# Designs tried in a protein design run: peptides against a protein of PDB entry 3VA4. Part 106

Target 1, 107 residues: chain A of PDB entry 3VA4
Amino acid sequence: EPIGQLRLFSGTHGPERDFPLYLGKNVVGRSPDCSVALPFPSISKQHAVIEISAWNKAPILQDCGSLNGTQIVKPPRVLPPGVSHRLRDQELILFADFPCQYHRLDV

## One batch from the design tools (peptide; made by RFdiffusion4, then SolubleMPNN)

Design b2_p25_8_s2 (from b2_p25_8, 9 letters changed)
Fold by OpenDDE base, seed 4:
Structure b2_p25_8_s2 (fold): chain B 107 residues (1-107), chain A 25 residues (1-25)
Amino acid sequence: as target 1 above (107 residues)
Amino acid sequence: SLEEEALRLGEEKRREIEANNLYYP
């Protein structure tokens, strides 16, 4: 069962989409093989990773050296490639130009 | 709101990407 959820907000690309997040590595990227597939030309094939460990349900977000970056909205911070960021419930994230929101599921 | 701020920042980033043509083929 999913441990969390990543919501892609609606925009010019279309309606909002919800992606389940599971234990292990949840890759965010343009590649269809990604757990969080964002098939948009501004997104890198493997853009970022959200990793959730068995002992810590709080996800760790890392940018994978993406072209257009990964940014935390508040407090504002562009994530350097490979630097771990612990996601908080309801945190807002930009993958390139696509705003998303993480929320923790009650599991 | 924070959501509105996120949407605004996304739009700004979109314009930046578009202006510099930072898209994969």
Scores: peptide ipSAE 0.774, ipTM 0.965, DockQ to the pose 0.844
Fold by OpenDDE base, seed 3:
Structure b2_p25_8_s2 (fold): chain B 107 residues (1-107), chain A 25 residues (1-25)
Amino acid sequence: as target 1 above (107 residues)
Amino acid sequence: SLEEEALRLGEEKRREIEANNLYYP
């Protein structure tokens, strides 16, 4: 069962999309086999990873050395590749030019 | 709102990517 969700906001690319997040590693990237598949040319094949170790622990976000980066909206900061960032509930994230929002699911 | 801020930041990043043609083939 999913314990989190990543929402891709609507834009010129199309409508809003919701991606379930599970225990373990949830890869964000352009490759279709990614847990969070963002099939856009500005997204790296394996762009970032959201790792969830337990239902009661905050997920960890890491950029995987992407071309166009991963950044937190508030407070604004670009994530250095491989550096762990603990996600807060409702946190807003940019994967390249695509704004997303993470939220914890109530299970 | 925070969502509006995120969308605006995304648009800025998009323009940056377009200007530098930072796309995969």
Scores: peptide ipSAE 0.779, ipTM 0.966, DockQ to the pose 0.865; fails the geometry check
Fold by OpenDDE base, seed 1:
Structure b2_p25_8_s2 (fold): chain B 107 residues (1-107), chain A 25 residues (1-25)
Amino acid sequence: as target 1 above (107 residues)
Amino acid sequence: SLEEEALRLGEEKRREIEANNLYYP
């Protein structure tokens, strides 16, 4: 069962989409086989990764050297590639120009 | 709201990407 959720807000690309997040690595990227597939030309094939462990269900977000970056919205912070960021519940994230929100699920 | 802020930042980033044509073919 999913441990978390990543919500892609609606925009010119279409309506909002919810992506389940599971234990382990949840890859965010343009590649269709990504856990969080964002098939948009501003997104890198493997853009970022959200890793969730059983021992610490607080996700760790890392940018994977994406072209257009990964940014935390509040407070604003561009994530350097490979630098771990612990996601807070309801945290807002920009993958390139796409705003998303992480939600921790009650499971 | 925070969501509105995120949306604004997204648009700002979009403008930046567009201006620099930072899109994959």
Scores: peptide ipSAE 0.771, ipTM 0.965, DockQ to the pose 0.890
Fold by OpenDDE base, seed 5:
Order: C-alpha cells, then structure tokens, then sequence
Structure b2_p25_8_s2 (fold): chain B 107 residues (1-107), chain A 25 residues (1-25)
C-alpha cells in the first residue's frame, strides 16, 4: 500500500495528477516506467528519486543530475545533484517547471 | 498562499526553459 503521495498541480499540461509513493525508490521522470511518470519534454528521463526507507521516516529526495533541476519552493532552494533532501509533509517541489506537493498518507 | 508561490515559481522556470530551449527532443 502507498505510504505517501506526490500531487502534480494542474496547469497548461492538463489536470491535477496524483502519484502513490511506496517503500523503496520512487523515480520521478519522463520515462513511462518511472514510478512518477511526468511525460513532458522539460523533464529528464530519470529526473529525481524519492526514497522511502520506512513508513515512519521522512522520504529523501535527490535530483539525479536533471537538465532543468529540482527545487524546493519555500524557502527557495535548488537541490544539487545527488544531495539528499529530507521531505517535509506538505512540501512543495518543482521538477523542472512543474510544481508538485508531497504529503504523507495515514496508513 | 504557498500553492500560489509554487505556481509562480513554476511559471518563472517555464520562461527560463523556453528562453533557452531546454527541452528534450
């Protein structure tokens, strides 16, 4: 069962999309086999990874050396490639130009 | 709101990407 969720906000690309997050590595990217598939040309095939090691631990976000980067919204911070960022509940993230929000599920 | 801020930053990033044509073929 999913223990987290990543929400892609609606925009010119279309409506809101929700992606379940599971234990292990959840790859964010343009490739269709990614856990969080964002099929947009500004997104790298393997853009970032959200790793969840346990149900009661905060996920770790890492940019995978993406072309257009991964950024935390507040406070604004571009994530250096491969550097771990512990996600806070309700955290807002930009994958390239696509704003998303992470939230923990109560399971 | 924080969501509004996220959307604004997304739009800003989109303009940067567009200006530099940073899209995969």
Amino acid sequence: as target 1 above (107 residues)
Amino acid sequence: SLEEEALRLGEEKRREIEANNLYYP
Scores: peptide ipSAE 0.777, ipTM 0.966, DockQ to the pose 0.866

Design b2_p25_8_s3 (from b2_p25_8, 9 letters changed)
Fold by OpenDDE base, seed 1:
Parts: C-alpha cells; structure tokens; sequence
Structure b2_p25_8_s3 (fold): chain B 107 residues (1-107), chain A 25 residues (1-25)
C-alpha cells in the first residue's frame, strides 16, 4: 500500500502521471526500473531518491548527482547532491525541467 | 498559483537545458 504519491504534471511530454511511493527507497530516474520512471533525455538514469521510513512518514528527497539537478520550487532551492530534504505535503519539485508534486496519502 | 509558478520554472529550466544541450543521447 502506497504511503505517498508523486504527480508529474502534464506537458509537451504527455498527460499527467501519478506514481505511488512506498516504504524504502523510491528512485526517480530515466531508467525503466526506477520506482518513478521519467523516460526523458533530460533526466539522469538515477536522478534522485525519495526515501520513506516506517519511523517517519515524511519522505526524504536527495539528488543523486544528476546532470540537470533537483529543485524545490518554494522556497526556491537547488538541492546539492546527497543533501537530505524533508518533503512537505503538497510540495512542488522540479526534476530537471519536469515539475512534480508530492502528496501524502492518509493510510 | 504555486502550481503555475512550478510550471513556469519548468519552462525556464527547459530553455536552459536546450540552450546548453544537456540531454543524454
């Protein structure tokens, strides 16, 4: 059962997509085996990771040294590689040029 | 709105990526 959800907004790439997030590591990247697979050439194979623990349902986001970066929209901040950022419900994130939104599920 | 801001920022980043050809083959 998913603990959270990551929404990729619609754009030139296509329609909106929702990705379930589970306990453990949810890898965001271009590789098809990623939990959040973003098959776009601006996304690194392993771009970022959203980790959710049983102790705290608030996910931790880390950029994995991606080419085009991971950015928090508000307040604006580019995440340095490997630096932990605790996601807030409804937080808006850019993976490279793709805006997404995290949503915490009530489970 | 915040979502509109996110979308606009995405377009800005896209322009930067395109200008610098920061795409994987």
Amino acid sequence: as target 1 above (107 residues)
Amino acid sequence: SDVDEALALGEERRAEIEANNRYYP
Scores: peptide ipSAE 0.820, ipTM 0.973, DockQ to the pose 0.851
Fold by OpenDDE base, seed 2:
Structure b2_p25_8_s3 (fold): chain B 107 residues (1-107), chain A 25 residues (1-25)
Amino acid sequence: as target 1 above (107 residues)
Amino acid sequence: SDVDEALALGEERRAEIEANNRYYP
């Protein structure tokens, strides 16, 4: 069962997409084998990772040294590569130029 | 709203990426 969800908001790229997040490492990137596959040219093959160690523990987001960065929207700030950021429920994240939202699921 | 801010920031970042041609081929 998915423990969380990452929503990619709709845009010129297409409609809204919801990606399930599971226990372990959920890689965000342009590569099709990523858990959160964002097949866009501004996204790095392995852009970031959302690691969930337990269902009752906040996921950890880390940028993987992406070209165009990973940012938290509120308050606006770029995440340094490899630095752990604990995700809050409903947190808004930018992977490059793509705004997303993390949501905790009830399991 | 916060979502509106996210969308706006996305557009800002898109402009920056485009201006600097930071795209993979």
Scores: peptide ipSAE 0.825, ipTM 0.974, DockQ to the pose 0.838
Fold by OpenDDE base, seed 4:
Structure b2_p25_8_s3 (fold): chain B 107 residues (1-107), chain A 25 residues (1-25)
Amino acid sequence: as target 1 above (107 residues)
Amino acid sequence: SDVDEALALGEERRAEIEANNRYYP
């Protein structure tokens, strides 16, 4: 059962995509085996990780030393590699040049 | 809207990536 959702907005790359997020590590990256697979050349193979624990369902986002970075839109902030950021519901995130939005599911 | 701002920022980042050719093969 998914605990959250990451929405990739539509763009030149194609239509909108929704990715389920589960307890544990949800890796964001270009590699096809990532939980959130973003098969685009600006995305690192393992770009970032969204970790969700059972005792704290608020996800922790960390950039994994990606080439083109991970950013929070509001308030604006570029995430240094390995620095934890607690995601808020409806948080807007950029992985490289791809805007996404986190949504906490009511489960 | 906030989403519009995110989309605009994405375009800005795309331009930077393109200008510096920061793409994987």
Scores: peptide ipSAE 0.821, ipTM 0.973, DockQ to the pose 0.863
Fold by OpenDDE base, seed 3:
Structure b2_p25_8_s3 (fold): chain B 107 residues (1-107), chain A 25 residues (1-25)
Amino acid sequence: as target 1 above (107 residues)
Amino acid sequence: SDVDEALALGEERRAEIEANNRYYP
């Protein structure tokens, strides 16, 4: 069962998309086998990872040394590669130029 | 709104990426 969800907002790339997040490591990247596959040329093949260790714990986001970075919108912060960021519910995230939003699911 | 800020920031980053051609083949 999914523990969370990552929403990719609509844009010139197309409509809004929702990606389920599960216990363990959820890789965000351009590669089609990523848990969160963002098939766009500004996204690194393995761009970032969202790790969920337990349903009752905040997920951890890490940039994987991506070309165009990973940013938290509020408060503004560019994530240094490999540094853990604990995601808040409704957190707004940029993977390169693509704004997304994390939210926990009620499961 | 916070979402509007996120969308605006996305456009800003897109412009930077485009200007510097930071795209994978």
Scores: peptide ipSAE 0.825, ipTM 0.974, DockQ to the pose 0.867

Design b2_p25_8_s4 (from b2_p25_8, 12 letters changed)
Fold by OpenDDE base, seed 2:
Structure b2_p25_8_s4 (fold): chain B 107 residues (1-107), chain A 25 residues (1-25)
Amino acid sequence: as target 1 above (107 residues)
Amino acid sequence: SDEEEALKIGEEKRKEIEAQNRFYP
């Protein structure tokens, strides 16, 4: 069962989308086989990864050396490739130019 | 709101990406 959710906010690409996040690695990228598939030309095939090691631990976000980067909105910063960032509940994330929000599910 | 703020930053990032033409074919 999903432990978290990543919401892609609505935009020129279309309506908002919700992606379930599970234990293990949740790959964010343009490739269709990514668990969080963002099929947009500004997104790298394997852009980032959200890893959830346990239900009671904060997920870890890593940029995978993407072309257009991964950013945290508050406080604003670009994530260096391969450096772990522990996600907070309700964290606002930019994958390239696409704003998203992570939230933990009550399971 | 948080969403509005995120959308604004996203739009700024989009303009940056477009200026650099950083798109995959």
Scores: peptide ipSAE 0.810, ipTM 0.972, DockQ to the pose 0.847
Fold by OpenDDE base, seed 3:
Structure b2_p25_8_s4 (fold): chain B 107 residues (1-107), chain A 25 residues (1-25)
Amino acid sequence: as target 1 above (107 residues)
Amino acid sequence: SDEEEALKIGEEKRKEIEAQNRFYP
């Protein structure tokens, strides 16, 4: 059962897409085997990771040294590689130029 | 809205990436 959801907003790339997030490491990247596969040339093969250690704990987001970075929209902040960021419900995230939103699901 | 704000920032980032040609082959 998914613990959270990552929504990729619609844009020039196409329609909105929702990705389930599970306990453990959810890798975000261009590689098709990533939990959150974003098959776009501005996204690194292994771009970032969202780790969920428990259902009652906030997920941790880390950039994996991506080419075009990972940013929090508000307040604006570029995440340094490997630095842990605790995700808030409804957090707005940019993976390179692709805006997404994290949502905690009821379990 | 949150989505509109995020999309706006995404567009700015896209222009930056395009200007510097930071794409994987």
Scores: peptide ipSAE 0.809, ipTM 0.972, DockQ to the pose 0.845
Fold by OpenDDE base, seed 1:
Structure b2_p25_8_s4 (fold): chain B 107 residues (1-107), chain A 25 residues (1-25)
Amino acid sequence: as target 1 above (107 residues)
Amino acid sequence: SDEEEALKIGEEKRKEIEAQNRFYP
């Protein structure tokens, strides 16, 4: 069962999409085998990672040295590559130009 | 709304990416 959700907002690419997040590493990237597959040319093959542990269900987001970066919307912050960012419930995230929202699930 | 704000910033980023042609082939 998923412990979290990443919602990709609707846009020119199409309708919104919800990606389940599980314990462990959830890779965000253009590669089709990513947990959060964003098959768009502005997204790096392995763009970022959302890691969730059983001990601390608060996800840790890291940019993986992506070309177009990973940004938190509120407050605005570009994440340096490899630097851990603890995600808050309902946090808004930009992977390159694609806005997403993290939701913690009640499980 | 949160979504509207995020979309706005995303659009700004898109323009930046397009201006710099930072797309993978």
Scores: peptide ipSAE 0.802, ipTM 0.971, DockQ to the pose 0.859
Fold by OpenDDE base, seed 4:
Structure b2_p25_8_s4 (fold): chain B 107 residues (1-107), chain A 25 residues (1-25)
Amino acid sequence: as target 1 above (107 residues)
Amino acid sequence: SDEEEALKIGEEKRKEIEAQNRFYP
């Protein structure tokens, strides 16, 4: 069962999309094999990773050396590649130019 | 709202990406 959810807000690309997040590594990227597949030309094939551990349900976000970066909106922070960021519930994230929001599910 | 704020920043980032043509083929 999903432990979290990543919502891609609506935009020129289309309506909003919700992606389930599971225990382990959830790869965000343009490749269709990614858990969070964002098939857009500004997104790297493997753009970022959201890892969730059993002992700590708070996800860890890392940029994978993406072309257009990964940013936290509030407070604003550009994530250097490979640097861990602990996601808070309802945290706003930019993968390149695509704004998303993380939501922790009660499980 | 949070969404509106995120969308605004996304738009700014999009303009930056477009200006530098940082898109994969």
Scores: peptide ipSAE 0.804, ipTM 0.972, DockQ to the pose 0.841

## One batch from the design tools (peptide; made by RFdiffusion4, then SolubleMPNN)

Design b2_p26_3_s1 (from b2_p26_3, 22 letters changed)
Fold by OpenDDE base, seed 4:
Structure b2_p26_3_s1 (fold): chain B 107 residues (1-107), chain A 26 residues (1-26)
Amino acid sequence: as target 1 above (107 residues)
Amino acid sequence: SAAHQAALAAAQAEAAAEEAARRAAA
């Protein structure tokens, strides 16, 4: 059962998509085997990681040294590679230029 | 809608990021 959800908002790439997030490391990237597979050229093969611990269901987001970066939208902040960012419910994130939103599921 | 709000916020974020990058490159 997923603990969280990452929503990719609709855009020129297509309709909105929701990705379940589980305990452990949820890799965001262009590679199809990523937990959050964003098959777009501007997304790095392994772009970022959202880690959810059993003792702390609030996810930690880290950029993995992506080419086009990972950004928090409010307030705007580019995440330095490897620096932990604790995701808040409803937080808006940019992976490259793809707007996403984290949603905590009630589990 | 959430998507609409996110789009606006994203645009703002992108603008801010561009500005920051510009300043860093100057």
Scores: peptide ipSAE 0.245, ipTM 0.748, DockQ to the pose 0.030
Fold by OpenDDE base, seed 1:
Structure b2_p26_3_s1 (fold): chain B 107 residues (1-107), chain A 26 residues (1-26)
Amino acid sequence: as target 1 above (107 residues)
Amino acid sequence: SAAHQAALAAAQAEAAAEEAARRAAA
């Protein structure tokens, strides 16, 4: 069962999509094998990773050296590649220019 | 510019999040 959820908000690309997040590494990227597959040209094949541990259910987000970057919206912050960011519930994230939101599930 | 594009995307994110919150509260 998922520990969290990543929501891709609706836009010109299409409707809203929700991606379940599990314990371990959840890769965000354009590659279809990614846990969070975002099939858009501005998204890197391996764009970012959201890692969730059993002892700490708050996810750690890292950019994987993406071309168009990963950003936290509030407060604004561009994530340097490989630098860990602890996600807060309801955190707003930009993968390239695609707005997303992390939501912690109560399980 | 990249900064301008990011600002627009950020505003979009906040607006979308607010809308989702309103729907959830209704």
Scores: peptide ipSAE 0.312, ipTM 0.806, DockQ to the pose 0.039
Fold by OpenDDE base, seed 2:
Structure b2_p26_3_s1 (fold): chain B 107 residues (1-107), chain A 26 residues (1-26)
Amino acid sequence: as target 1 above (107 residues)
Amino acid sequence: SAAHQAALAAAQAEAAAEEAARRAAA
């Protein structure tokens, strides 16, 4: 059962999409093998990772050295590659220019 | 610029989040 969810907001790319997040590493990237598969050219094959170590711990977001970066929206911050960022519930994230939101699921 | 595009994307994220929250609360 998923512990969290990553929402890709609707845009020119299409409608909103929700991706379940599970215990362990949830890779965000263009590769279809990624847990969060974002099949867009501006997304790196392995763009970022959301790691959930436990259901009661905040997930950790790390950029994987992506070409177009990973950013936190509020407060605005570009994530350096490999630097851990603890995700807050309802946190807004940009993968390249794709706006997303993390939220914890009621489990 | 990259900064400008990022700012726009951020604004879009906030707007979308607020809209989603409003719908969820309804």
Scores: peptide ipSAE 0.324, ipTM 0.816, DockQ to the pose 0.038
Fold by OpenDDE base, seed 5:
Order: C-alpha cells, then sequence, then structure tokens
Structure b2_p26_3_s1 (fold): chain B 107 residues (1-107), chain A 26 residues (1-26)
C-alpha cells in the first residue's frame, strides 16, 4: 500500500502523472526500472531518491549527483548531491526543470 | 540560462499547485 504520492504536473512533455511512493527507496530517474520513471533526456538515469523509513515519518529526498539538479521551490534551494532533505507535505520540487509535488496519503 | 529555466519552472509549479488545490476543494 502506498504511503505517499509524487505528482508530475502537466507541461509541454504531456499530461499530469501520479506516482505512488512506498516504504524504502523510491528512485526518481530516466531508467525504466525506477519507481518514479521520468523518461526525459534532461533527467539522469538515477536522478534522485525519496526514502520512506516509516509511515509516520517524513520522507527524505536526496539528489544522486544528477546532471541538471534537484531543487526545492519554497524557499528556493538547490539540493547538494547526497544531502538529505526532509520533505514537507505538499512540497514543490523541481527535477531538472520538471515541476512536481509530494503529498502524504491517508493510510 | 539554467537559473532562468528554474525560475520559470518554479512559477509553473506554483500555478499548477494552486490549480490542483482549487479543483480538490470543488
Amino acid sequence: as target 1 above (107 residues)
Amino acid sequence: SAAHQAALAAAQAEAAAEEAARRAAA
């Protein structure tokens, strides 16, 4: 059962997409075997990871040394590779220039 | 530039989030 959700907003790339997030590591990347598969050239094969250690704890976002970076929108911040960022509910994230939003599911 | 693209993407994110919130409240 999913504990969270990552929403990719609509854009020139296509319509909105929702990705379920589970306990453990949820890899974000261009590779098709990623939990959050973003098949776009500007996304690294393994771009970032969202790790959920428990249902009642905030997920941790970490950039994996991506080419085009991972950013938090509010307040604006580029995430250094390998540095843990605790995700807030409804947080807005940029993977390269692709806008996304994390939200916690009621479980 | 990368900074310019990021600023545009951030604005898109905020606008999209506001739209999604409005739809969810309806």
Scores: peptide ipSAE 0.324, ipTM 0.817, DockQ to the pose 0.039; fails the geometry check

Design b2_p26_3_s2 (from b2_p26_3, 22 letters changed)
Fold by OpenDDE base, seed 4:
Structure b2_p26_3_s2 (fold): chain B 107 residues (1-107), chain A 26 residues (1-26)
Amino acid sequence: as target 1 above (107 residues)
Amino acid sequence: DEARREALRREEERARREAEAERAAR
């Protein structure tokens, strides 16, 4: 069962997409084998990682040294590569310029 | 089901506007 969801908002790329997030590492990136596959040129092959542990269901977001960055929207912050950010429910994230929202699922 | 989809669209739109506004304010 998915523990969380990453919503990619609708835009010029198309409609919204919801990506399930599971225990362990959920890689966000352009590569098709990523758990959260964002097949856009501005997204790095391995852009970021969302890690969820069983004992702490709050996901940890880390940028993987992406070209165009990973940003928290509020408060605004560019995530340095490898620095852990604990995601809050409904937190807004930019992968490059793609707005996303994390949702915790009731499991 | 349509009402649910509409509610989700409205939620997305609000959240997107918030994200865009905060990004623009940087």
Scores: peptide ipSAE 0.167, ipTM 0.696, DockQ to the pose 0.023; fails the geometry check
Fold by OpenDDE base, seed 1:
Structure b2_p26_3_s2 (fold): chain B 107 residues (1-107), chain A 26 residues (1-26)
Amino acid sequence: as target 1 above (107 residues)
Amino acid sequence: DEARREALRREEERARREAEAERAAR
């Protein structure tokens, strides 16, 4: 069962999309085999990773050395590559310029 | 609960605007 959800807000790219997040590594990237597939030119093939463990259901977000970066919106913070960030429920994230929101699901 | 769903939609819309504003200010 999904532990969380990543919502990509609607925009010029199209409608809103929801991506389920599972235990283990959820790769965010332009590659179609990514758990969170964002098929946009400004997204790196492997842009970031959201890792969820069984003992710690709060996801850890890391940028994978993406070209256009990963940032937290509030408070504003650009994530250095490979640095772990613990996601909070309802946290707003920018992958490149694509606004997303993390939601913890009731499990 | 319709009221709860509506409150959630409003919160999501505010969150979207905040993210878009941050993107624009970047």
Scores: peptide ipSAE 0.160, ipTM 0.685, DockQ to the pose 0.022
Fold by OpenDDE base, seed 2:
Structure b2_p26_3_s2 (fold): chain B 107 residues (1-107), chain A 26 residues (1-26)
Amino acid sequence: as target 1 above (107 residues)
Amino acid sequence: DEARREALRREEERARREAEAERAAR
């Protein structure tokens, strides 16, 4: 079962999409083989990674040196490539210009 | 229950607006 969820909010690209997050590395990127496939030109093939090492630990978000960056909304900051960011429940994230939200699922 | 579902929908809507506002400000 998924431990978390990444929600891509609705926008010009279309309706809202929910991506399940599992133990291990959940790659966010334009490539269709990514766990979180965001097939948009502004998203890098491998844009970021959400790593969940255990069900009872906060996921770690890292930008993978993406072209258009990964940003936390609150508090606002651009994530330097490869720097670990612990995701809080309901964390708002911008992958390039796409607003997303991480949600911890009840497991 | 329905009340909980509605509350969740409202929270998600607020979150979306917040993220969109932040994007627009950049």
Scores: peptide ipSAE 0.171, ipTM 0.694, DockQ to the pose 0.022
Fold by OpenDDE base, seed 5:
Structure b2_p26_3_s2 (fold): chain B 107 residues (1-107), chain A 26 residues (1-26)
Amino acid sequence: as target 1 above (107 residues)
Amino acid sequence: DEARREALRREEERARREAEAERAAR
């Protein structure tokens, strides 16, 4: 059962997409093997990871040394590679130039 | 960054809707 959701907002790339997030490591990247597959050239094959250790704990976001970076929107912050960022519900994230939103599911 | 501005606009829209819903519930 999914514990969270990552929403990719609509844009020039296409319509909005929702990705379920599960316990463990949810890899964000261009590779089709990623849990959150973003098949765009500006996304690294393995761009970032969202790790959920428990349903009642905030997920941890880490950039994996991506080419075009991972950023938090509010407050603005570029995530250094490998540094843990605790995600807040409804947090807005940029993977490269793709705006996304994390949402905790009610389970 | 345009992407950041768009994300912020969406955040503001969400916050507005949440505030409106909260006001309606009171």
Scores: peptide ipSAE 0.138, ipTM 0.672, DockQ to the pose 0.022

Design b2_p26_3_s3 (from b2_p26_3, 23 letters changed)
Fold by OpenDDE base, seed 3:
Structure b2_p26_3_s3 (fold): chain B 107 residues (1-107), chain A 26 residues (1-26)
Amino acid sequence: as target 1 above (107 residues)
Amino acid sequence: MAAEQERLRREQEEAAREEAARLAAR
C-alpha cells in the first residue's frame, strides 16, 4: 500500500496527476522508469528523491543536482543538492517550474 | 460536518495551487 502521495497540480502540461509513494526511494524525474515520472524537458532525468524510511516517519526530500532545481514554496527555499529536507504533510514543492504537493495517506 | 471538512480541504488546496502557480510563473 502507498504511504504517501505526490500531486502534480493541473497546468499548461495538462490535468492533475497523483503519484503514489512507497517505502524506500521514490525518484522524481523525466526518465519513464522514475516512481514519479514527470516527462517534461525542464525536469532532469533524475531530478530529486523522496525517501520514506518508515510509515510513521516524515519523508526526506533531496534534490539530485537537478538543472532547474527543487524548491519549497512556504517558506520559499531552494534545496541545495543532496541536502535532506523533511517533508511536512501538505508540503508544496516546485520541481523546476512544476507545482506539486505531498500528503501522507491514512492507511 | 463531513461536507464542511471537504469544503475547507478544497479551499486550502485551491489556495495552495494558486500560490505555487504564482511562484512557478516567476
Scores: peptide ipSAE 0.196, ipTM 0.701, DockQ to the pose 0.021
Fold by OpenDDE base, seed 4:
Structure b2_p26_3_s3 (fold): chain B 107 residues (1-107), chain A 26 residues (1-26)
Amino acid sequence: as target 1 above (107 residues)
Amino acid sequence: MAAEQERLRREQEEAAREEAARLAAR
């Protein structure tokens, strides 16, 4: 069962999309091999990772040294590459200029 | 009650989308 969800909001790229997040590493990137595949030129092949451990269901977000960065919205900050950020429920994230929201599922 | 909670959820999601879009546009 998915532990969380990453929502990509609708925009010029197209309609809203929801990506399930599972235990382990959920890679965000342009590569089709990514769990969260964002097939856009401004997204790095491996842009970021959302890791959910078996013992801690709170996701850890890390930028993977992306070209256009990963940002949290509140409070606004650019995530340095490889630095762990614990995601809060309903947290807003920018991958490059693509707005997303993390949602914790009730499981 | 359920309908009101759903409306509030939608409004919060819309506000969140707009805020994120404003930041992305910079």
Scores: peptide ipSAE 0.197, ipTM 0.701, DockQ to the pose 0.021
Fold by OpenDDE base, seed 2:
Structure b2_p26_3_s3 (fold): chain B 107 residues (1-107), chain A 26 residues (1-26)
Amino acid sequence: as target 1 above (107 residues)
Amino acid sequence: MAAEQERLRREQEEAAREEAARLAAR
């Protein structure tokens, strides 16, 4: 069952979409085989990864050397490639220019 | 109670979306 959720807010791309996050690596990218598939030209094939090691631990977000970057909104921070960022519940994330929000699910 | 909680949730989600969109547009 999903441990978390990544919400892609509605925008010019279309309506809101919610992606379930599971234990292990949840790859964010343009490739259709990604767990979080964002089929947009500005998203890298393998853009980032959200790794969940346990239900009671904060997920780790890493940029995978994406072309257009991964950013935390508050406080503002561009994530260097391969550097681990511990996600907080309700955290706002930009993959390229696509606004998303991480939410921990009650399981 | 439930209606107020849902309204608050929606308002917070809209505020978050607006903030993220504003920063993405830079």
Scores: peptide ipSAE 0.193, ipTM 0.696, DockQ to the pose 0.021
Fold by OpenDDE base, seed 1:
Structure b2_p26_3_s3 (fold): chain B 107 residues (1-107), chain A 26 residues (1-26)
Amino acid sequence: as target 1 above (107 residues)
Amino acid sequence: MAAEQERLRREQEEAAREEAARLAAR
């Protein structure tokens, strides 16, 4: 059962897509085997990870040393590689130049 | 080359932030 959702907003790349987030590591990346597969050249094969623990359902976002970075939109912040960021509900995230939003699901 | 690529990257990131803000406000 999904605990959260990552929404990729619609854009020049195509329509909106929603990705379910589960307990454990949800890898964001260009590789098709990623939990959040973003098949775009500017996304690293393993770009970032959203980790959700059973004891803390608030997701932790980490950049994996991506080429084009991971950023929080408001307040604006570039995430240094490997530094943990606790995601807030409705938080806006940039993976490279792709705008996304995290949503906590009522579970 | 590198400086121009970095500038283009920054411009794309700024545009994406603005787009995210517009979409989130709807």
Scores: peptide ipSAE 0.137, ipTM 0.641, DockQ to the pose 0.054

